# Peptides against a protein of PDB entry 2L5G: the designs that were tried, part 3

Target 1, 41 residues: chain A of PDB entry 2L5G
Amino acid sequence: LSKEELIQNMDRVDREITMVEQQISKLKKKQQQLEEEAAKP

## One batch from the design tools (peptide; made by RFdiffusion4, then SolubleMPNN)

Design b1_p8_6_s2 (from b1_p8_6 with P1A)
Fold by OpenDDE base, seed 1:
Structure b1_p8_6_s2 (fold): chain B 41 residues (1-41), chain A 8 residues (1-8)
Amino acid sequence: as target 1 above (41 residues)
Amino acid sequence: APLVPPSP
């Protein structure tokens, strides 16, 4: 891999990480909502 | 301009 290809791959991975982190945040929020709903008597 | 200078 050239330096340019390595940087392009890093930039792609950084975008993928950001998307996954946003998905994790949404899933954690949904999990919390389901846990709060299940904890209601 | 390349973000990284060419390797020697």
Scores: peptide ipSAE 0.110, ipTM 0.702, DockQ to the pose 0.087
Fold by OpenDDE base, seed 4:
Structure b1_p8_6_s2 (fold): chain B 41 residues (1-41), chain A 8 residues (1-8)
Amino acid sequence: as target 1 above (41 residues)
Amino acid sequence: APLVPPSP
């Protein structure tokens, strides 16, 4: 891989990390909502 | 021009 290809791959991975972090945030929020609903008698 | 200069 050229240095340019490595930079392009790094930028791709950086975008993928951001997308996964957003998914984790959404899933954590959903988990909290389900835990709060399950804790209600 | 390359974004990253060639390694020495």
Scores: peptide ipSAE 0.106, ipTM 0.697, DockQ to the pose 0.073
Fold by OpenDDE base, seed 2:
Structure b1_p8_6_s2 (fold): chain B 41 residues (1-41), chain A 8 residues (1-8)
Amino acid sequence: as target 1 above (41 residues)
Amino acid sequence: APLVPPSP
């Protein structure tokens, strides 16, 4: 891999990490909402 | 344009 290809791959991985982190945050929030709803009598 | 300048 050239220096340019390495930088492009790093930028891609950084975007993928950001997308996964956003998905994890949304899923954790949904989990909490479901746990709070299930805990309501 | 390249994201980084070409290496010398």
Scores: peptide ipSAE 0.112, ipTM 0.701, DockQ to the pose 0.107
Fold by OpenDDE base, seed 5:
Structure b1_p8_6_s2 (fold): chain B 41 residues (1-41), chain A 8 residues (1-8)
Amino acid sequence: as target 1 above (41 residues)
Amino acid sequence: APLVPPSP
């Protein structure tokens, strides 16, 4: 593994982390909506 | 490309 390949792998991981964080945010919002709807009489 | 660990 070259230094350049290592940096490319780091950049890929950074993009994947960002995408997963956005997915977590969407899932948390959906969870909250479902909890609020379930709490309605 | 998949992430590959550095070769030892």
Scores: peptide ipSAE 0.119, ipTM 0.714, DockQ to the pose 0.368

Design b1_p8_6_s3 (from b1_p8_6 with S7R)
Fold by OpenDDE base, seed 4:
Order: C-alpha cells, then sequence, then structure tokens
Structure b1_p8_6_s3 (fold): chain B 41 residues (1-41), chain A 8 residues (1-8)
C-alpha cells in the first residue's frame, strides 16, 4: 500500500463511519417510535 | 403510560 492508497482508505473508512452513524441514529429513532407506539394502549 | 425518554 502506497501512502496515497493509505490516505484513500482512511477517507473511505471515514465516509463509512459517517454512513453507519447516520444508520444508527435512524434505527435508534425508529426503535424509540416503535417503543412509544407499543407503549400506547 | 410514561413517555419513553429521549435516547442519545
Amino acid sequence: as target 1 above (41 residues)
Amino acid sequence: PPLVPPRP
């Protein structure tokens, strides 16, 4: 791996982290909504 | 029922 390939891989991982964090946030919000809906009689 | 508290 060249220095340039390492930087490109770091930039890729940083984008993947951001995408996963956004997915986790969406799933947490959906979980909360489902728990609020399940808690309604 | 108690509201589900906001999660971080």
Scores: peptide ipSAE 0.072, ipTM 0.457, DockQ to the pose 0.013
Fold by OpenDDE base, seed 2:
Structure b1_p8_6_s3 (fold): chain B 41 residues (1-41), chain A 8 residues (1-8)
Amino acid sequence: as target 1 above (41 residues)
Amino acid sequence: PPLVPPRP
């Protein structure tokens, strides 16, 4: 692993983290909506 | 049932 390959791998991981954080945010919002719908009589 | 409070 060159220094350049290490930086490229870090940039890839940072993009993957951002994508997963966006997915978690969407899933949390959907979970809240389903919990609110299930809590309605 | 209690309204699910908004998550921060």
Scores: peptide ipSAE 0.085, ipTM 0.453, DockQ to the pose 0.013
Fold by OpenDDE base, seed 1:
Structure b1_p8_6_s3 (fold): chain B 41 residues (1-41), chain A 8 residues (1-8)
Amino acid sequence: as target 1 above (41 residues)
Amino acid sequence: PPLVPPRP
C-alpha cells in the first residue's frame, strides 16, 4: 500500500459509507411505511 | 392499534 493507494482506499470507503447510510435511511422509511400500512384496517 | 412513532 502506497500513501496514494491508502488515500484512494479512504475516499472509496467514505463514498461506500455515504451510499450505505442513504440505503439505511430508505429502508427505515420503507419499514415505517409497511408498519403503518399493516396497522391500518 | 398504537400508531408507529415517527422515525428520523
Scores: peptide ipSAE 0.073, ipTM 0.461, DockQ to the pose 0.013
Fold by OpenDDE base, seed 5:
Structure b1_p8_6_s3 (fold): chain B 41 residues (1-41), chain A 8 residues (1-8)
Amino acid sequence: as target 1 above (41 residues)
Amino acid sequence: PPLVPPRP
């Protein structure tokens, strides 16, 4: 692993983390909406 | 219906 390959792998992981965090945020918002809808009689 | 409070 060159220093350049290590940096490229770090940049890839940072992008994957950002995408997963955005997905978690969207899923949390959807969960809250479904809980609010289910709480409506 | 109780408003679901915003989760932190």
Scores: peptide ipSAE 0.083, ipTM 0.448, DockQ to the pose 0.013

Design b1_p8_6_s4 (from b1_p8_6 with P1G S7R)
Fold by OpenDDE base, seed 5:
Structure b1_p8_6_s4 (fold): chain B 41 residues (1-41), chain A 8 residues (1-8)
Amino acid sequence: as target 1 above (41 residues)
Amino acid sequence: GPLVPPRP
C-alpha cells in the first residue's frame, strides 16, 4: 500500500460509516413511529 | 397504551 492507497481506504471506510449512520437514523425514526402507533388506543 | 415522547 502507498500513502495514496491508504487515504483511499480511509475515505471508503468513512463513506461506509456515513451510509450506515444514515440507515440507523432512518430505522430509529421508523421505530419511534411504530411505537407511537402501538401506543394509540 | 403509554404515550411515547419524541426522541432527539
Scores: peptide ipSAE 0.050, ipTM 0.487, DockQ to the pose 0.013
Fold by OpenDDE base, seed 2:
Structure b1_p8_6_s4 (fold): chain B 41 residues (1-41), chain A 8 residues (1-8)
Amino acid sequence: as target 1 above (41 residues)
Amino acid sequence: GPLVPPRP
């Protein structure tokens, strides 16, 4: 629980958040594509 | 049905 360990943990969490946000973005795009395809006559 | 509008 040193200052350095806290900073390292914060950096790790920041990277994990970024990766999850990118996954969410990709899934949202895929969801929209599927919804658009399903809405086609 | 109507087209799905683009999401932001």
Scores: peptide ipSAE 0.048, ipTM 0.484, DockQ to the pose 0.013
Fold by OpenDDE base, seed 3:
Structure b1_p8_6_s4 (fold): chain B 41 residues (1-41), chain A 8 residues (1-8)
Amino acid sequence: as target 1 above (41 residues)
Amino acid sequence: GPLVPPRP
């Protein structure tokens, strides 16, 4: 890999990490909502 | 029902 290709791959990975972190946050919130509703009588 | 505590 050239230096330019490595930088491009790093930038792609950074974007993918950000997207996955946002998905994790969304899923955690959904999980908490479902648990709250399930705890209601 | 009981409150669900905040998740980290």
Scores: peptide ipSAE 0.048, ipTM 0.479, DockQ to the pose 0.013
Fold by OpenDDE base, seed 1:
Structure b1_p8_6_s4 (fold): chain B 41 residues (1-41), chain A 8 residues (1-8)
Amino acid sequence: as target 1 above (41 residues)
Amino acid sequence: GPLVPPRP
């Protein structure tokens, strides 16, 4: 791998991590909403 | 039911 290819791969992985973290956040919020709704009388 | 606390 060249320096440029390594940086490009790092940037790609960084974006993928960010997308997964956003998906986790969305799912956590949805989970909380469902738990709050289930906890209501 | 019990209140679910906010999460990060």
Scores: peptide ipSAE 0.048, ipTM 0.489, DockQ to the pose 0.013

Design b1_p8_7_s1 (from b1_p8_7, 5 letters changed)
Fold by OpenDDE base, seed 2:
Structure b1_p8_7_s1 (fold): chain B 41 residues (1-41), chain A 8 residues (1-8)
Amino acid sequence: as target 1 above (41 residues)
Amino acid sequence: DLLEKALK
């Protein structure tokens, strides 16, 4: 792997992390909504 | 990219 290929792989991983973090945030919000709805009498 | 700039 060249230095340039390593940087490109790091940039790819950083984008993938950001996408997964956004998915986790959306799922956590949905979980919280379902927990709040299930806690209503 | 900021990482590319930091590693130059």
Scores: peptide ipSAE 0.050, ipTM 0.637, DockQ to the pose 0.085
Fold by OpenDDE base, seed 5:
Structure b1_p8_7_s1 (fold): chain B 41 residues (1-41), chain A 8 residues (1-8)
Amino acid sequence: as target 1 above (41 residues)
Amino acid sequence: DLLEKALK
């Protein structure tokens, strides 16, 4: 791996992390909505 | 890229 290939792989991983974090945030919001709906009598 | 600039 060249220095340039290592940088490109790091940039790719950082983008993948950001995408997964956005997915987790969306799923946590959906979970909270379902928990709030289930708590209604 | 900020990482490219920091490592150059």
Scores: peptide ipSAE 0.053, ipTM 0.644, DockQ to the pose 0.087
Fold by OpenDDE base, seed 3:
Structure b1_p8_7_s1 (fold): chain B 41 residues (1-41), chain A 8 residues (1-8)
Amino acid sequence: as target 1 above (41 residues)
Amino acid sequence: DLLEKALK
């Protein structure tokens, strides 16, 4: 791997991390909504 | 890119 290919791989991983963090945030919000709905009489 | 600058 060239230095340029290593940088491109790091940029790809940084984008993938951002996408996964956004998915985790959405799933945590959905979990909280389901927990709040289940706690209502 | 800031990453490219840090690796130079």
Scores: peptide ipSAE 0.051, ipTM 0.638, DockQ to the pose 0.082
Fold by OpenDDE base, seed 4:
Structure b1_p8_7_s1 (fold): chain B 41 residues (1-41), chain A 8 residues (1-8)
Amino acid sequence: as target 1 above (41 residues)
Amino acid sequence: DLLEKALK
């Protein structure tokens, strides 16, 4: 891997991390909504 | 990119 290829791979991984974190946040919010709905009488 | 500039 060249230095340029390593930088490109780091930028790709940073984008993938951001996308996964957004997905986790969305799933956590959905989980919380389902838990709150299930707790309603 | 800022990382590219820092590593050049």
Scores: peptide ipSAE 0.053, ipTM 0.643, DockQ to the pose 0.087

Design b1_p8_7_s2 (from b1_p8_7, 6 letters changed)
Fold by OpenDDE base, seed 3:
Structure b1_p8_7_s2 (fold): chain B 41 residues (1-41), chain A 8 residues (1-8)
Amino acid sequence: as target 1 above (41 residues)
Amino acid sequence: ELLEKAKK
């Protein structure tokens, strides 16, 4: 891999990390909503 | 950008 290819791979991984972090945030929020709904009588 | 620094 050239230096340019390594940097392109780093930029790809950075975007993938951001997308996964956003997915985790949405799933955690959904989990909390389900736990709050399940705690209602 | 980081890519522009790499091409130098």
Scores: peptide ipSAE 0.067, ipTM 0.695, DockQ to the pose 0.118
Fold by OpenDDE base, seed 4:
Structure b1_p8_7_s2 (fold): chain B 41 residues (1-41), chain A 8 residues (1-8)
Amino acid sequence: as target 1 above (41 residues)
Amino acid sequence: ELLEKAKK
């Protein structure tokens, strides 16, 4: 792997991390909403 | 951009 290929791979991984973190945040919020609604009588 | 920093 060239230096340029390594940097391109790092930039790709950074974008993938950001996308996964946004998905985790959305899923955690949805989980909390479902737990809150399930705790209501 | 990471690429522009790496070319310097």
Scores: peptide ipSAE 0.061, ipTM 0.686, DockQ to the pose 0.109
Fold by OpenDDE base, seed 2:
Structure b1_p8_7_s2 (fold): chain B 41 residues (1-41), chain A 8 residues (1-8)
Amino acid sequence: as target 1 above (41 residues)
Amino acid sequence: ELLEKAKK
């Protein structure tokens, strides 16, 4: 509940967001590759 | 670091 605890929680959440965004990017690239491979006759 | 900026 202190200002310091709030900032620590914000920094933690920002790191977690970055990790999730990197995971989403990897999954989107994998999805695109699978879609491109499935679209080949 | 965000923490050091917020202590000021």
Scores: peptide ipSAE 0.063, ipTM 0.689, DockQ to the pose 0.109
Fold by OpenDDE base, seed 1:
Structure b1_p8_7_s2 (fold): chain B 41 residues (1-41), chain A 8 residues (1-8)
Amino acid sequence: as target 1 above (41 residues)
Amino acid sequence: ELLEKAKK
């Protein structure tokens, strides 16, 4: 692998990390909603 | 940040 191919792979992984972080944020918001619903009598 | 360091 060239230096350029390694940078391209790093750019791909960085985009994948961003997508996973956005998914985690959505799941955390859904978790909070479920916790708030479960805390209601 | 890491990507910009790797491009140098």
Scores: peptide ipSAE 0.058, ipTM 0.677, DockQ to the pose 0.087

Design b1_p8_7_s3 (from b1_p8_7, 5 letters changed)
Fold by OpenDDE base, seed 3:
Order: sequence, then structure tokens, then C-alpha cells
Structure b1_p8_7_s3 (fold): chain B 41 residues (1-41), chain A 8 residues (1-8)
Amino acid sequence: as target 1 above (41 residues)
Amino acid sequence: DLLEKALQ
């Protein structure tokens, strides 16, 4: 692997991390909304 | 629904 291929792989991983973090944030917000709905009489 | 909003 060249230095350029290592940088390209790093940029790919950084994008994948950002996408997964956004998905986790959306799922946590959904969980909170379901918990708030289940707590209503 | 809340599932559709989480998958977008």
C-alpha cells in the first residue's frame, strides 16, 4: 500500500464513522420518543 | 413513522 492508498483508506473510514454516528443519533432520538410515548397514560 | 425518519 502506497502512502496515497493509506490516506484514501483513512478518508473512507472517517466518512463511514460519520455515517454510523448519524445513524446512532437518529436511533437514540427514536428510542427516547418511543419511551416518552410508552410513559403516557 | 419514527422508523422511516431513522432510516433517512
Scores: peptide ipSAE 0.046, ipTM 0.600, DockQ to the pose 0.021
Fold by OpenDDE base, seed 4:
Structure b1_p8_7_s3 (fold): chain B 41 residues (1-41), chain A 8 residues (1-8)
Amino acid sequence: as target 1 above (41 residues)
Amino acid sequence: DLLEKALQ
């Protein structure tokens, strides 16, 4: 891997991490809503 | 659906 290929791979991974973190946040909010709905009689 | 909203 050249230095340029390494930087390009880092930028790609950083974008993929940001996308996955946003998905995790949305799924955690969904989980909380389902837990709150399941706790209602 | 809450899943559909989370995947958008």
Scores: peptide ipSAE 0.046, ipTM 0.605, DockQ to the pose 0.022
Fold by OpenDDE base, seed 1:
Structure b1_p8_7_s3 (fold): chain B 41 residues (1-41), chain A 8 residues (1-8)
Amino acid sequence: as target 1 above (41 residues)
Amino acid sequence: DLLEKALQ
């Protein structure tokens, strides 16, 4: 791995982390909505 | 499924 390939791999992982964090945020919000709906009689 | 709707 060249230094350039290492930097490119780091930039890829950083983008993948950001995408997964956005997915987790959406999932947590949907979970909360279901918990609030399930708490209604 | 909520998981399927979140991955789309």
Scores: peptide ipSAE 0.044, ipTM 0.605, DockQ to the pose 0.024
Fold by OpenDDE base, seed 2:
Structure b1_p8_7_s3 (fold): chain B 41 residues (1-41), chain A 8 residues (1-8)
Amino acid sequence: as target 1 above (41 residues)
Amino acid sequence: DLLEKALQ
C-alpha cells in the first residue's frame, strides 16, 4: 500500500463512518418513537 | 416495518 492508497482508504472509511452514524441516529430516533408508543396506556 | 423505513 502506497501513502496515496492509505489516504484514499482513510477517506473511504471516513465516508462509511458518516453513513453509519446517520443510520444509528435514524434508528435511535425510531427506537425512541417505539418506546414512547409502548409507554402509552 | 420500522427497520425497513430506517434504512431508507
Scores: peptide ipSAE 0.046, ipTM 0.606, DockQ to the pose 0.023

Design b1_p8_7_s4 (from b1_p8_7, 5 letters changed)
Fold by OpenDDE base, seed 2:
Structure b1_p8_7_s4 (fold): chain B 41 residues (1-41), chain A 8 residues (1-8)
Amino acid sequence: as target 1 above (41 residues)
Amino acid sequence: ELLERALK
């Protein structure tokens, strides 16, 4: 593994983390909406 | 930016 390959792998992981964080945010918002709708009498 | 600094 060259220094360049390590940096490329870090950039890939950082992009994957960002994508997963965006998915988590969307799922948390959907969860909150479902919890709010389920809490309505 | 961070990658360009790490490549130097």
Scores: peptide ipSAE 0.059, ipTM 0.649, DockQ to the pose 0.097
Fold by OpenDDE base, seed 1:
Structure b1_p8_7_s4 (fold): chain B 41 residues (1-41), chain A 8 residues (1-8)
Amino acid sequence: as target 1 above (41 residues)
Amino acid sequence: ELLERALK
């Protein structure tokens, strides 16, 4: 593993983290909306 | 950005 391969692996992991964080944010917002809609009479 | 600076 060269220094360049390690940096490329870090860039890949950082992109994967960002994508997962965006998915978590979308799912949390959807959950909150469903909870707020279910709490309306 | 930070990683691109570490490659120069």
Scores: peptide ipSAE 0.056, ipTM 0.644, DockQ to the pose 0.093
Fold by OpenDDE base, seed 4:
Structure b1_p8_7_s4 (fold): chain B 41 residues (1-41), chain A 8 residues (1-8)
Amino acid sequence: as target 1 above (41 residues)
Amino acid sequence: ELLERALK
């Protein structure tokens, strides 16, 4: 692995982390909405 | 960017 390949792999992983964090945020918001709807009489 | 400085 060259220094350039390591930096390219870091940039890729950082993008993948950002995408997963956005997915987790959307799923947590959806979970909260479903929990709030289920808690209404 | 940190990456642009590391590639120079």
Scores: peptide ipSAE 0.059, ipTM 0.650, DockQ to the pose 0.096
Fold by OpenDDE base, seed 3:
Structure b1_p8_7_s4 (fold): chain B 41 residues (1-41), chain A 8 residues (1-8)
Amino acid sequence: as target 1 above (41 residues)
Amino acid sequence: ELLERALK
């Protein structure tokens, strides 16, 4: 592993973290919408 | 970001 390959791997992991965090946020919002809809009479 | 700037 060169220094450049290590930086590229860090950049990749940072992008993957951001994508997973966005997915978690979308799923949490969808869960809340389903809970609110299920609570309607 | 901070670590990438320190390694460049």
Scores: peptide ipSAE 0.059, ipTM 0.655, DockQ to the pose 0.084

Design b1_p8_8_s1 (from b1_p8_8, 6 letters changed)
Fold by OpenDDE base, seed 3:
Structure b1_p8_8_s1 (fold): chain B 41 residues (1-41), chain A 8 residues (1-8)
Amino acid sequence: as target 1 above (41 residues)
Amino acid sequence: DEILKKLQ
């Protein structure tokens, strides 16, 4: 692993983290909306 | 309804 390969691997991991965080945010919003709809009479 | 459709 060169220094350049380590930087490229870090950039890949940072992109993967950002994608997972966006998925978690969407799922949390979906959960909240389902809870609000289930609380309606 | 519409918000749930956009999150799917």
Scores: peptide ipSAE 0.025, ipTM 0.470, DockQ to the pose 0.016
Fold by OpenDDE base, seed 2:
Structure b1_p8_8_s1 (fold): chain B 41 residues (1-41), chain A 8 residues (1-8)
Amino acid sequence: as target 1 above (41 residues)
Amino acid sequence: DEILKKLQ
């Protein structure tokens, strides 16, 4: 792996992390809403 | 809930 290939792999991983963090945030919000709806009579 | 429908 060249230095350029390592930088490209880092940029890819940083984008993948950002996408996963956004998915986790959406799933946490969905979980909270399901818990709030389940707590309603 | 419309918000739950937007959350895949």
Scores: peptide ipSAE 0.030, ipTM 0.476, DockQ to the pose 0.016
Fold by OpenDDE base, seed 1:
Structure b1_p8_8_s1 (fold): chain B 41 residues (1-41), chain A 8 residues (1-8)
Amino acid sequence: as target 1 above (41 residues)
Amino acid sequence: DEILKKLQ
């Protein structure tokens, strides 16, 4: 891997992290809503 | 819930 390929791989990983963090946030909100709906009589 | 549908 060249220095340029390492930088490109870092930028890719940073984007992948951001996408996964957004997915985790959505799943946590979905979990909370399912818990709140299950707590309704 | 419509918010739950938007998160799927």
Scores: peptide ipSAE 0.027, ipTM 0.474, DockQ to the pose 0.017
Fold by OpenDDE base, seed 5:
Structure b1_p8_8_s1 (fold): chain B 41 residues (1-41), chain A 8 residues (1-8)
Amino acid sequence: as target 1 above (41 residues)
Amino acid sequence: DEILKKLQ
């Protein structure tokens, strides 16, 4: 791998991390809302 | 309901 290929692979991984973090945030919000709906009398 | 559907 050239230096340029390593930078391109790093930029790809950084984008994939950001996408996974956004998915985790959405799933946490969904979990919280399901817990709040289940706690209603 | 609608917010749960938007988070799916």
Scores: peptide ipSAE 0.027, ipTM 0.472, DockQ to the pose 0.017

Design b1_p8_8_s2 (from b1_p8_8, 3 letters changed)
Fold by OpenDDE base, seed 5:
Structure b1_p8_8_s2 (fold): chain B 41 residues (1-41), chain A 8 residues (1-8)
Amino acid sequence: as target 1 above (41 residues)
Amino acid sequence: EEIEERRR
């Protein structure tokens, strides 16, 4: 792997991290909504 | 709000 290939792999991983963090945020929001709905009588 | 299921 060249230095340029390593930088390209880092940029790819940083994008994948951002996408997964957005998915985690959506799932946490949905979890909170379900917990709030389940806490209603 | 729909949860996108990952297609296997």
Scores: peptide ipSAE 0.039, ipTM 0.524, DockQ to the pose 0.026
Fold by OpenDDE base, seed 1:
Parts: sequence; C-alpha cells; structure tokens
Structure b1_p8_8_s2 (fold): chain B 41 residues (1-41), chain A 8 residues (1-8)
Amino acid sequence: as target 1 above (41 residues)
Amino acid sequence: EEIEERRR
C-alpha cells in the first residue's frame, strides 16, 4: 500500500461516512414521522 | 419514500 493508495482509501471512507450519515439522517426523520403518526389516536 | 440501497 503506497501513501497514495492510503489517501485514496481515506477519500473513499470519507465519502462512505457522508453517505451513511445522510442515510441515518433520512431514516431518523422517517422514524420520527412514523412515531408521530403511530402516536396519533 | 424509497430507501436507496447503496450499490458498492
């Protein structure tokens, strides 16, 4: 593994973190909406 | 709302 391959792997992981964080945010928002809907009588 | 599955 060259220093360049390590940087490329870091940039990939950083993009992956960003994508997962966006997915978590969407899922948390959807969870909250479903919890608010389920809490309605 | 469709959950877009991450394609690797």
Scores: peptide ipSAE 0.050, ipTM 0.568, DockQ to the pose 0.033
Fold by OpenDDE base, seed 4:
Structure b1_p8_8_s2 (fold): chain B 41 residues (1-41), chain A 8 residues (1-8)
Amino acid sequence: as target 1 above (41 residues)
Amino acid sequence: EEIEERRR
């Protein structure tokens, strides 16, 4: 792997991290909503 | 809330 290929792989991983973090945020919000709904009598 | 499909 060249230095350029390593940078391109890093940029790809950074984009993948951002997408996964957005998914985690959505899932955490949905979890909180379900926990709040389940806590209602 | 729709889980956005991973755009490649």
Scores: peptide ipSAE 0.053, ipTM 0.578, DockQ to the pose 0.034
Fold by OpenDDE base, seed 3:
Structure b1_p8_8_s2 (fold): chain B 41 residues (1-41), chain A 8 residues (1-8)
Amino acid sequence: as target 1 above (41 residues)
Amino acid sequence: EEIEERRR
């Protein structure tokens, strides 16, 4: 692994983290909506 | 709301 390959792998992981965090945020919002809907009689 | 699938 060159220094350049290590930096490219770090940049890839940082992009993947950001994408997963956005997915988690969307899923948490959807979970809350479903919990609020299920709590209605 | 469309769940945008992870493009590899």
Scores: peptide ipSAE 0.051, ipTM 0.571, DockQ to the pose 0.034

Design b1_p8_8_s3 (from b1_p8_8, 3 letters changed)
Fold by OpenDDE base, seed 2:
Structure b1_p8_8_s3 (fold): chain B 41 residues (1-41), chain A 8 residues (1-8)
Amino acid sequence: as target 1 above (41 residues)
Amino acid sequence: EEILEKLK
């Protein structure tokens, strides 16, 4: 593994993290909506 | 890009 390959792998992981964080945010928003709808009498 | 330049 060259230093350049390690940096390219870091850049890839940072993109994957960003994509997962966006998915988590969307899922948390959906969860909150479902909890609010389930809490209606 | 900036991180790559500082790490060279």
Scores: peptide ipSAE 0.042, ipTM 0.600, DockQ to the pose 0.095
Fold by OpenDDE base, seed 4:
Structure b1_p8_8_s3 (fold): chain B 41 residues (1-41), chain A 8 residues (1-8)
Amino acid sequence: as target 1 above (41 residues)
Amino acid sequence: EEILEKLK
């Protein structure tokens, strides 16, 4: 791996991390909404 | 950004 290939792989991984974190945030919010709806009397 | 600029 050249220095340029390592930088490109870092940029790719950083984008993939950001996308996964956004997905986790959406899923956590949906989980909380389902838990709140299930806790209603 | 600054780290990536120094690494290029």
Scores: peptide ipSAE 0.046, ipTM 0.590, DockQ to the pose 0.077
Fold by OpenDDE base, seed 3:
Structure b1_p8_8_s3 (fold): chain B 41 residues (1-41), chain A 8 residues (1-8)
Amino acid sequence: as target 1 above (41 residues)
Amino acid sequence: EEILEKLK
């Protein structure tokens, strides 16, 4: 692994983290909506 | 329903 390949791998991991965080945010919003719909009589 | 569908 060159220093350049290490930086490229870090940039890839940072993008993967951002994608997972966006997925978690989406799932939390879906969970809240399902909980609000289940709480309706 | 509608907001959940827009979130898929």
Scores: peptide ipSAE 0.019, ipTM 0.404, DockQ to the pose 0.016
Fold by OpenDDE base, seed 5:
Structure b1_p8_8_s3 (fold): chain B 41 residues (1-41), chain A 8 residues (1-8)
Amino acid sequence: as target 1 above (41 residues)
Amino acid sequence: EEILEKLK
């Protein structure tokens, strides 16, 4: 791996982390909505 | 990021 390939791989991983964190946030919000709906009589 | 500046 060149220095340039290492930087490109870091930039890719940082974008993938951001995308996964956004997915986790959306899923956590949907989980909370389902828990609140299930708690209604 | 500080890491990218050190790698130039």
Scores: peptide ipSAE 0.042, ipTM 0.591, DockQ to the pose 0.079

